# Peptides against a protein of PDB entry 3OGK: the designs that were tried, part 156

Target 1, 307 residues: chain A of PDB entry 3OGK
Amino acid sequence: ATPDRLSRRFPNLRSLKLKGKPRAAMFNLIPENWGGYVTPWVTEISNNLRQLKSVHFRRMIVSDLDLDRLAKARADDLETLKLDKCSGFTTDGLLSIVTHCRKIKTLLMEESSFSEKDGKWLHELAQHNTSLEVLNFYMTEFAKISPKDLETIARNCRSLVSVKVGDFEILELVGFFKAAANLEEFCGGSLNEDIGMPEKYMNLVFPRKLCRLGLSYMGPNEMPILFPFAAQIRKLDLLYALLETEDHCTLIQKCPNLEVLETRNVIGDRGLEVLAQYCKQLKRLRIERGADEQGMEDEEGLVSQRG

## One batch from the design tools (peptide; made by RFdiffusion4, then SolubleMPNN)

Design b1_p23_2_s4 (from b1_p23_2, 13 letters changed)
Fold by OpenDDE base, seed 4:
Structure b1_p23_2_s4 (fold): chain B 307 residues (1-307), chain A 23 residues (1-23)
Amino acid sequence: as target 1 above (307 residues)
Amino acid sequence: EEVVVREIVSSKGGKGLEVEVLE
């Protein structure tokens, strides 16, 4: 489809999702360089799609100019922007979005690649937005943003229900968790082992409604922090957890209401058995095999046909 | 119940499975 064709056919379009790279490319079925620029789409949005509230770009090339044009064109009418695995922009583009779209409810840049100039975009968002419901920069590399701005966002955005972040030290997010009273989902952060302070995370207080969780680098020593509310967990992202098979079993059996599990092959057949035994509400299971695990077909902790 | 199994590729290039149970 072309942008002009879309606008002619759907002049009152409210939600647009563009995929610049099909899934087939992930399997090397098509060239990896296959993709698209959002520029012609942004032009069409600006000119002819005046009711558009939600934009989702997946695997698209997005420039700062594109973001700026989109931001100015939609302004406070833009409620959702998802830059899903996109590239080509900098934090200046993000700054433009949050500056002009002050009523944005969903901002996602998960797995996007960008040039980080500063942390101003998050600061601007913190200073002016009160509408945010979903913030997701999971699996991104922001080094210049402040956890204090995240806390401010939580304080000001009472409808904030889902936050996924990069590698913030989890202790720096204590204020965020305290402020985010309605938070239901959190992914990311960084749990860092400290031999001199083994219990440094035991006093973490999570939002009371938290039920979808993925803590990066969570090991067996940190895992107990989930136990007080494990029964209310509905979704676990363990892809970046440092849990072995037995650790998975320990955690899973404490999550009887688990609906979605995402983990690695380390769960093993044993973990799957435990999952089947204790998690009767399970709806989705995702098991990934990392590149490092491809050579370990003969090692323990693998999922076989038994699972 | 319908079970849907999908082959997936991880962000790290690893292969995996996604299983969805549909009611």
Scores: peptide ipSAE 0.058, ipTM 0.634, DockQ to the pose 0.635
Fold by OpenDDE base, seed 5:
Structure b1_p23_2_s4 (fold): chain B 307 residues (1-307), chain A 23 residues (1-23)
Amino acid sequence: as target 1 above (307 residues)
Amino acid sequence: EEVVVREIVSSKGGKGLEVEVLE
């Protein structure tokens, strides 16, 4: 399976997903630099895959030059770019993508590692894009981007339905939430407890269609902000929530239409019992072991064979 | 049509690519 063989077989390919760095690499079974470069694929895309609209790179090495070449080759024909757990690029590469691909609908860089030079890429996206449906830089660290640009994107992109961000202070996203009238999914942000202002987030207004949610650092004091629309929640990402077992039980009881739950082992057997009792539409459950749980787990915070 | 290309390591330590075409 080589780029040239693929293009010869599928000259009208519309969607390409590349998965590099197999899990075996995590066990040092292959050199770190073995494969995983998108360069030969970008070359083939540029030359021979002229119908390609969707590109998904997963665990690939992507340079700014690769992104620039891809951007210029596909331009407004590129609808989806997913840099999923990729590395090797800077925000200059992102700037090239958003500058040349003005009609991009999905831009993902979730869990990618990059060098941040400036926030120009998000500003450029805000100034020129009206097509965006999905923006995802979840579990990334951008320090130089502006919440105001995110708000502008929400205002200009009427089809924006899913946004996942890094550690923006949630209160800085009030304007974004007001503008994002069709938003169905939001993940990320940062909830920061203030003992002097216990109701700091109580007046936070979410988009009316919001049904998939994952607020980072949400604790039991902030959790009530979900209660007004908990019945419409279909997906919860609690991986980065600061909820204990009983907090999980409290929230789950209020989400009878929950279909997908992602959480940590802290949910425990008790939380799973409550989940089974109240969430009859549950389709997917993901339980991860948190780094903080590597120590002494309380019996209640343990998912056993019972759960 | 979607094509998924995976870099794989065989059980014998061989290096390769797997291509999956999804309709």
Scores: peptide ipSAE 0.027, ipTM 0.491, DockQ to the pose 0.041
Fold by OpenDDE base, seed 1:
Structure b1_p23_2_s4 (fold): chain B 307 residues (1-307), chain A 23 residues (1-23)
Amino acid sequence: as target 1 above (307 residues)
Amino acid sequence: EEVVVREIVSSKGGKGLEVEVLE
């Protein structure tokens, strides 16, 4: 389908999701001849889709100009923007979005590739937004944003329920966690092992409603910080955890209400057996082969057809 | 390689698993 055909057919469209490079199973709506650029769609949105409040671009090329045009066209009517695995923009584009769309509720740039110019976009968001519910820049690299701005967002956005971040030192997020009273989901951060202070994370306090969690670089020494609330965990992302098979077994046994698990092949058949035994509410299991695990793990640390 | 397992409920109320292997 072309943008113009879409707007003619659905002039009152409220939500648009565009997927670039569809997998073979989904001959999706985007013609191959559009090159994966969002530009023609943004033009159509700006001109003809005046009711649009939710935009999701997946695997698309998005420029700063595209973001600026979208931001100005939709302004406070834009509630959701998801740049899912997109590329071609900088933090200037993000700045435009948060400057003009001050009532945005969901902002996602998970796994997107972009050029970081500064941290102004997060600061602007912190200064003016009170509507944010979901903030997700998981699996991205930001070096110039401030954890203080994230704390400010948590303080000002009472409906903030899901935050996924890059490699913030977890201890820098103490203020954020304290402020984010309604937070249900957190992914990302960075747990850094310190041989001289092995218990540096033991006093970390998480939001009371936290039930979906993925801490990056969490090892067996840090894992016990989850035990006090492990029974309330519904979703666990262990893709970037530093847990071995035995550690998986230990943690899984403490999460009887687990519904979603995402992990690496290191869980092994043994971990899957434990999962089946203790996690009767499990609905989704995702197992990935980690790059670091290729060919180095023992048979127990591998998932076979048995599992 | 990614393995995705989903619990599904049939129209008759039966429980099942959907397993998807992704490249």
Scores: peptide ipSAE 0.069, ipTM 0.483, DockQ to the pose 0.049
Fold by OpenDDE base, seed 2:
Structure b1_p23_2_s4 (fold): chain B 307 residues (1-307), chain A 23 residues (1-23)
Amino acid sequence: as target 1 above (307 residues)
Amino acid sequence: EEVVVREIVSSKGGKGLEVEVLE
């Protein structure tokens, strides 16, 4: 298929998803020159797909010029933009999107690689958007964005239900959590151990509707912060948690309504047994092997046929 | 209406695109 053939056949297309070649991505490293270019598609969208409101690029090369053209062509009609594992753009491209698409509801850059020039894009989003429902820059490396802008977004976007972020210190997000009254899902952040203050996170207050959660670097000392609302947790992302097998067992026992679990092989057969015993509503289980777990022969932290 | 476009490699090594309409 080609862009021109698509537009001729589907002139009233509302949603488009483009998938490039599967790429080897480890952690936050994505080759900048890997994947297909979106340019021909953006040109066709701009000229002939005038009802398009949702765009999802996966494993594509996207330039700032592509984003600028898309932004100007769709403007406030664009409701969803997902740059999923994309590369080739800078924060200038993101700025163009949020400047021109002021009614965007879903903005995703998960696992994308980009050049960060400044934090203006998030500030602009905070100043002008009131429609945002989903914001996702999980597993990205933003260093110049402000937690205060995230708080402003939460205050202004009353339909905000899902936020996934990079490695913000969780204590810097206290204001965000207080403002995000309707938030159901949060992933990312950074929990940092402090031997001198083991309870520094115990006073964290999460949004009342929070039921899908993935806190990065959560260890067994921080895990108790979940216990007050563990019964309402429906989804856990433990891929970046620092929990051992027994820690998994402890947490899982407190989450009887768990529907989705994403974790590493460290859960082991023991953790899977506990999961089966206590989580009767489980619908999906994802188990990954971390790079460091390749070659670990510890039976307790290994998923086998018993699990 | 939702369309998914995938880059594909043919059995003969040719590059192409596959389009799927989901709605």
Scores: peptide ipSAE 0.028, ipTM 0.496, DockQ to the pose 0.037

Design b1_p23_3_s1 (from b1_p23_3, 8 letters changed)
Fold by OpenDDE base, seed 1:
Structure b1_p23_3_s1 (fold): chain B 307 residues (1-307), chain A 23 residues (1-23)
Amino acid sequence: as target 1 above (307 residues)
Amino acid sequence: SRREEGRRLRELMEKAETEEALK
């Protein structure tokens, strides 16, 4: 569909999801005519879709100008913005969004590629937003944002239930976790090795309602931090955990209420057997191929294709 | 560093996804 056709057919549209090129390999090969740019859609939103409150762009090119136009056009009526695997914008565009859309509830830029100018966008969000429910910049590289702003957001946004972040040192998020009393989902962060303090993470306190979790770079030494609340875990993202097959087995056995598991092939057939044995409520299983294939000549670390 | 390892892992996963997509 073209933007103009959409607005004519659905002038009262409240939610819009646009998908660009379906594969990462093709993302950079988007001809101008392939509909990879959001600009025509933003123009249409600004002019004709006055009730639009939710926008989801997936694998599209988004400029700062596009974001600025969208922000000004929808202002406090915009409740959801998802920049899913998008590119072409800078943090100035994000700043415009959070400046003008002060009642935004969901802000996602997961796996998006952008130019980072400063951390003002997160600071602005922290200073003015009290409505945020979902914040997701998972698999992004922000180096200029402050964990303190994230803490402020948690303190001010009582309905904050899901936060996914990039490579924050987990210890810098202690204040955030303390403030985020209603947080149910957390993904990202960074667990780092410290030879001098191997147990530096053992005293981490997570939000009491946390049940969906994915800690980046979690190894077997850090895994025990989950054990006190493993029984309440419903979703685990282990895609970027540094766990071997046996570690998977250990953790899975402690998560009897697990409903969703995302992991790599390192789980192996053994891990799948353990999963089947202990996780009777499992609804979704995602197994990705990872670097584990290069090193694991060991049959135990590979999931066999069961025909 | 774990961060470097994680980055490498991400890159490898992206490559694998791409390769699978091309098949």
Scores: peptide ipSAE 0.235, ipTM 0.795, DockQ to the pose 0.505; fails the geometry check
Fold by OpenDDE base, seed 4:
Structure b1_p23_3_s1 (fold): chain B 307 residues (1-307), chain A 23 residues (1-23)
Amino acid sequence: as target 1 above (307 residues)
Amino acid sequence: SRREEGRRLRELMEKAETEEALK
């Protein structure tokens, strides 16, 4: 499909999802000209798709200029922007989006690769947006954004229900969690070991409605922080948790209302048995095989360094 | 550090996904 053909056929299009090259293209295995650039689509959106409120680019090359053009063209009519596994932009492009699209409800950059210039985009979002429902920069590496801006967003956006972040220290998000009264989903963060303070996370207070959760690097020592509300958990993302099989069993037993589980092969047959026994409402199960089969060889090496 | 371990884990998972996608 070409942008021109799309606009001619669907001039009143509200939502557009474009899928670019497979991940293999990130390794230059697929020619760049394989429709990977959003530029022609942004041009078409700007000129001919005036009712478009939702844009989802997956595995596309997106420049700052593309984002700027999109932002200015759609302005407050843009409700959803998903840069899903995209590349080619900087935080300047994000700044343009949040500056011009002040009523954006969903902003996603999950697994996108970008150049980080500053944290202004998140600050601008915090200062001007009150409409945000979903913020997702999960599996990204923002180092210059402030957790205080995230807190401000939570305070100002009363409809904020889902937030997925990068490697924020979880303790820096205490204010965010307190402010995010309607938050139902949280993923990301960083749980870090502190030999001197093994219980440093035990006093974390999560939003009361939280039911979809994925804490990055959560180990067995931190896992108990979930126990007070484990019965209300409906979705768990354990892909980047540092839980062993037995830890999985322990947690799963406490989550009888679990509907979605994402984990690694470390769950094992035992974990699956426990899952079947205790989680009768389970709808989806995702098991990633690759890391633990390869990592068992490396975990033996990593365990030796933890000793 | 857990961050380093987690980063390594992510890298391994990404690599595994890529390898599976190439098969």
Scores: peptide ipSAE 0.238, ipTM 0.795, DockQ to the pose 0.499; fails the geometry check
Fold by OpenDDE base, seed 3:
Structure b1_p23_3_s1 (fold): chain B 307 residues (1-307), chain A 23 residues (1-23)
Amino acid sequence: as target 1 above (307 residues)
Amino acid sequence: SRREEGRRLRELMEKAETEEALK
């Protein structure tokens, strides 16, 4: 399919999802004409797809210029932008999006690779957006954004239901959790070991409607923070939790209403047995093998010994 | 550190996904 053909056939298109080839780092291993650039599509969107409110780019090359053009072309009509595993842009591109698309409801850049210049994009979003429902920069490396802006977003966006973040210290998100009264899903953050304060996370208060959760680096010592509301958990993302097989068993037993589980091979046959026994409402199960089979478990032990 | 461990884990997961996609 070509952009021009699409606009001619579907001039009233409201949602567009484009999938590229593997990440830009793999470009030398794929044909040069792989069609991974969004530029021609953004041009077509700007000119001919004037009803488009949802854009999803997956594994594509996206420049700041592309984002700027898209932002200006769609402005407040853009409700959803997903930069899913994309590359080629900087935070300036994100700033353009949030500056011009002030009624955006879904903003995703999960697993995207970008150059971070500053935290202005999140600040701008916090200052001017009241429509946001989904914010997702899961598995990204932002170092210049502020948890306070996230809190402001939670306070101002009353329809905010799903937030996935990078490696924020969870304790820095206390204000965010307090403000995010309608939050149903949270993924990311960083749970850090503190030998001197093993209970530092025990008093965390999560939003009362929280039912989809994936706390990064959650270990067995932090896992009990979920127990008070484990019965209401519907989805768990344990891909980046630091739980052993027995820890999985312990947690799963406390989540009888679990519908979706994402985890690694570490769950083992034993964990699967426990899952089958206690989670009768399970709808989806994802088990990633690659990391554990490559000896990650052994490396985890070594890292833990080093602090 | 847990962050280092997590980073390594993410890298391994990404590699695994890429390898699967290339098959």
Scores: peptide ipSAE 0.220, ipTM 0.791, DockQ to the pose 0.439
Fold by OpenDDE base, seed 2:
Structure b1_p23_3_s1 (fold): chain B 307 residues (1-307), chain A 23 residues (1-23)
Amino acid sequence: as target 1 above (307 residues)
Amino acid sequence: SRREEGRRLRELMEKAETEEALK
């Protein structure tokens, strides 16, 4: 479909999702006409799609200019922006979005690749937005954003229900968790091993409504922090947890209301048996292959060298 | 470090997904 045909057929379009080519194609000399650039679509949105409130770009090339044009064209009418596995922009583009779209409810940059200039975009969002429901920059590399801004967002956005972040130290998010009273979903963060302080995470207090969770780098020593509310967990993302088969079994047994599980092949047949036995409400199961065998061998090797 | 291990794991998984998508 072409942008011009879309606007002619659907002048009152409220939601648009565009899917580009797989990432591997983005690194090749991509001809300008391959359809991976959002520019023609942003132009069409700006000119002809005046009721558009939700935009989802998946695997697209997005420039700062594209984001700036979109931001100014839709302003407070933009409720959802998802930059899903996109590339080509910087944090200046994000700053433009949050500056002009002050009533945005969903902002997603999951797995997007970008140039980070500063943390101003998150600060601006924290200072002016009270509408956020979903904030997702999972699997991104932000180094210049502040956990304090995330806390401010949680305090100001009472409808905030889902937050997915990059590699924030979980202990830096204590204030955020305290402020995010209505949070139902959290993914990301970083659980770091400290040989001198193995219990450093045991006093973490999670939001009371938390039921969808994926803590990055969670090991068996940190896993017990979930036990007090494991019965209310409905979704687990264990893709980047450092749990063995037995750890999976232990956790799964404590989650009888689990509906969605995402994990790696390390769960094994035994873990699947336990899952079938204890999780009768399971709706979706995702098992990723291949990364565990080599990764765990290296981890075991590293652990053995440190032990 | 766990971060390094996690990053490596992430990279491997992303690579695997990319390779699968190219098939």
Scores: peptide ipSAE 0.219, ipTM 0.789, DockQ to the pose 0.431

Design b1_p23_3_s2 (from b1_p23_3, 8 letters changed)
Fold by OpenDDE base, seed 5:
Structure b1_p23_3_s2 (fold): chain B 307 residues (1-307), chain A 23 residues (1-23)
Amino acid sequence: as target 1 above (307 residues)
Amino acid sequence: SRREKGEELRRLMRRAEEEEARR
């Protein structure tokens, strides 16, 4: 599809999702006709798609100029921006978005690659946005953003229901969790070992409505922090948890209302049996293969093809 | 460290996803 054809056919379009080619193709000499650049689409949006409130770019090249043009063209009419596995922009582009689109409800940069200049974009978002419902920069490497800005967002955005972050120390997010009273989903953070304080996370207080969860680097020692609300967990992301097969079994038994599980092959056949026994509401199961085979310790955690 | 193990895991998982997406 070409941008010009889209606007002619659908001048009142409210939502647009564009998918580029897989990232592997982006490293090769991208022919000019690759269709992977958002530039022609942003031009078309700016000129002809005046009712567009939701934009989702997946695996596309996005420049700061593209983001600036989009931001200025849609301004407070932009409710959703998803930069899903995109590349080519810096935090200046993000700053433009949050500066001009002050009523944005969904902002996603999950797995995007960018150049980080500063943390101003998150600060600007914290200072001026009260509409945010979904914030997702999961699997990104922001080193210059502040957890205090995340807390400010939680205080100011009462409709905030889903937050996915990078490698923030979970203890730095205590203020955020206290402020985020309506939060239903949280993914990311970093659970770190401290030999001097093995129970440093036991006093973590999660939002009362939390039911979709994925804590990065959660081990068996931290897993008990979920037990008080395990019965209300509906989605669990264990892809980046450091749990063995038996730990999976222990946790799964405590989550009878689990609807979605994402995990690695380490769950094993035993974990799948336990899942089938205790999780009767399960709707989706994702098991990632290969990562555990290349060197993680438990040879016993292989899901057989027979399952 | 746990963090180093976790970062390594993420790198491995990302590589696996990229390889799967190439197929």
Scores: peptide ipSAE 0.325, ipTM 0.853, DockQ to the pose 0.473
Fold by OpenDDE base, seed 4:
Structure b1_p23_3_s2 (fold): chain B 307 residues (1-307), chain A 23 residues (1-23)
Amino acid sequence: as target 1 above (307 residues)
Amino acid sequence: SRREKGEELRRLMRRAEEEEARR
C-alpha cells in the first residue's frame, strides 16, 4: 500500500497501523530502501488524514522531524501513538509529541531504540497531560527520566490504567503506585538484590486494582510480594523474571484467575502441569525458548514439544 | 549482580526473538 492510495480510499481513517520488516541486526540496522520510513506516511497523515486519531508504527524508522510533523498536524486530536520497536528518533521527538498532543491517551515506545538527550519529554507529559490512560516504554533504555514525573502523571491522569516502564528501581516507584489509584497493569521496573536488605521490597504497596503485572528481575525472594493479591492477577509477565521452575509452580498455584501467562522455557513440563491444574481461566500462554537453554542451564527447565 | 544477569537475559531474549522473526 502507498500513502496516497490510502488517503484517497479512506479519507476518514481514524486508525492506522503500519508494520515494517524485522530489524536486520540488533543495532537497528535497517536497509534504507525497504520502505520502512514513516516520512511519506506522516506527510500523508498531515495533509489528507485529518480524522486520524490513532497511529501505530511497528519496526519503522521514525525521525524527530516525522514526530514533530505528526504532532503539529494532529495536535490534541491525536489520542494514540505507538512507536513499537521503532528507531531513528531522539527524546526531542517525544518532547514534540507530548508538547503538541496534550490530550494523548496512549503513548507507547515499547522496545524502540532512540537517542536519549534528556528527560524533558516525560516532565512535559507530567506537567500538562491529564488524559493519559496507557503509558508504555517497556524494554527501553531511558536513564534521564525521573520517577517523580511518573508519580505526577499518576496523580494528574485519573484514567491511567496501564503503565509499562524501563529499569526504574521499584522502590523509587512507591510514590507512583500510591498515586496510581486506577492502575490495572504494570510492567517493568527493576528488582535489585541487596544482600544487606533481603526483604527491602516486602513493604511495597501496589495499586488495589492491579491485575496485570510483570516485574523485571523478580526473584524467588521478591515473589512473595505478589501473594496478597495473587488471586486477582489475570496477566503475568515472567519473561524477565528470575524464577526457576519451582518458583513458577509456587506462583502459578496462587493465581487461580490467571488468563495470560508469558514466561520462558524454565517453566518446564512441571510448571505447565501446575498451570493446567490451577489456572482454569487461562486463555493465552507464551513460552519463549532459547535463553534458558543457552544461558541458564537449569536441567529441570525444559519444556518438551508435546503435541 | 542481579541487574547484570537480568540485562544479559534481556539481551539473549531479544536476540532469540529477532532470530525467530527472521525465519
Scores: peptide ipSAE 0.350, ipTM 0.862, DockQ to the pose 0.479
Fold by OpenDDE base, seed 1:
Structure b1_p23_3_s2 (fold): chain B 307 residues (1-307), chain A 23 residues (1-23)
Amino acid sequence: as target 1 above (307 residues)
Amino acid sequence: SRREKGEELRRLMRRAEEEEARR
C-alpha cells in the first residue's frame, strides 16, 4: 500500500502499523523505494490522517525530522508510538515526541538502535506526563538516562502498568518499584554479581501487582527473589536469564499460574516436562534456539523435536 | 563478569534472530 492510497481509503484511520523489511535487508544498499523509510508515511499522517492516535513502526528507518513532524502533527492526540526495531533517529527525536505529545500512553523503542545524545527525553517525560501506561525501551542501550526520572514517572503516572527498561542496575530501581504501585509488568534491568554481597538483591521489594516479569542476567542466586510471589507470575521472560536447566525446573515448579514463558533451549526436554507437569495454564511458549548450543557441551540442555 | 556474559548472550540472540529472519 502507498501512503496516499491509505489516506484516501481510510481518512479516519486511528491506528497504523507499518512493517519494514527484515534487518538482513537493511544492510543491503536498500533502494530508496523499498518502503523502509517512514518519511512518506509521516507526511501523509501530518496532512491527511488527523484522527490517527496510534502509530507502530516495525523495522523502519526513522529520522529525528520524521519524529518531530509526527509529534507536532499529532501532539496530544498521539496516544501510542511504537518504534519497534527501528533505526536512524537520536534522543532528540524522542525529546520532540515527549515534548509535544504530553498525553502519550504508550511509548516503545524496544530493540531500536539510535544515537544517544542525552537523557533529556526521559526527564521531560517525567516532568510533564501523567498519562503513561506503557514505557518500553527494552533491549536498548541508554547510558545517559536517570533512574530517578523513571521513579518520577512511576509516581506521576498512576496508570503505569508495564515498564521495560535497558540495563539499569536493579538496586537503582528500588525507588521506582516503590512508586510504581500499579505496575503489572517489568522487564529488563541488570542483576550483577557481587562476590562480597551475594544476597544484595534479596531485600528487593517488587510492586504488589507484578505478574509479568523478565529480569536480565538473573542467575540461580538471585532467582529466590521471585519465590515470594512466584505463584502470581503469569508471564516469565527468561531469554536473558542466566539459568541452567535445573534452575528452570526449580523456578517453573514455583509458578503454577504461568501462562506465557519465553526462554532458550537451555530449558531442555527436562524443563519442558516440568513445565507440562506444573504449569497447566500455559498458553504460549517461546523457545529461542541456537544461542546456547555453542556453549553447552551437555546434551541435557537441548530441546528435541519431540518436545 | 556476569554483565559481559549477558551482553554476549544478547549479541548471540540478536544474531540468531537475524539468521531466522533471513530464512
Scores: peptide ipSAE 0.351, ipTM 0.864, DockQ to the pose 0.478
Fold by OpenDDE base, seed 3:
Structure b1_p23_3_s2 (fold): chain B 307 residues (1-307), chain A 23 residues (1-23)
Amino acid sequence: as target 1 above (307 residues)
Amino acid sequence: SRREKGEELRRLMRRAEEEEARR
């Protein structure tokens, strides 16, 4: 589809999702005129799609200029921006979005690759937004953003229900969790081993409504922090947890209301058996294969072809 | 370190997702 054909057919379009080619194909083989650039679409949005509230770019090339044009064209009418696995922009582009789109409800840049200039975009979001419901920069590398701005967002955005972050030390997010009273979903952070303080995370207070969770680098020593509310957990993201098969079994047994599980092959046949036994409400199961086969020598954690 | 293991895991998972997306 061409941008111009879309606007002519659907002048009242409210939601647009564009998918580009997989990243590996983007660097070496994409002609400059390939549909991987959002620029023609942003131009069309700016000129002809005046009711567009939601934009989702997946695996697209997005420049700061594209983001700036989009931001200015849609302003407070933009409710959702998802830069899903995108590349080509910097934090200046993000700053433009949050500066001009002050009523944005969903901001996602999960797995996007960008140049980080500063943390101003998150600060600006914290200072001016009260509408945010979903913030997701999961699997990104921000080093210049402040956990304090995240706390401010939680305090100011009463409808904030889902937050996914990069590698923040979880203890730096204590203030955020306290402020995020309506938070239902949290993913990311970093649980770090401290030999001198093995129980440093045991006093973490999570939001009372938290039911979708994925703590990065969670090991068996930190896993017990979930036990007090494990019965209310509906979704677990264990893709980046450092749990063995037995740890999976232990956790799964405590989550009888689990609806969605995302994990690696390390769950094993035993983990799947336990899952079937204890998680009768399970709706979706994602098992990523291959990651553990290449890095973990332990043969015992493989899901057999018969399972 | 735990962090190194985690970073390696993320790299592996990203590669797996990219391979699936090529299929």
Scores: peptide ipSAE 0.333, ipTM 0.859, DockQ to the pose 0.419

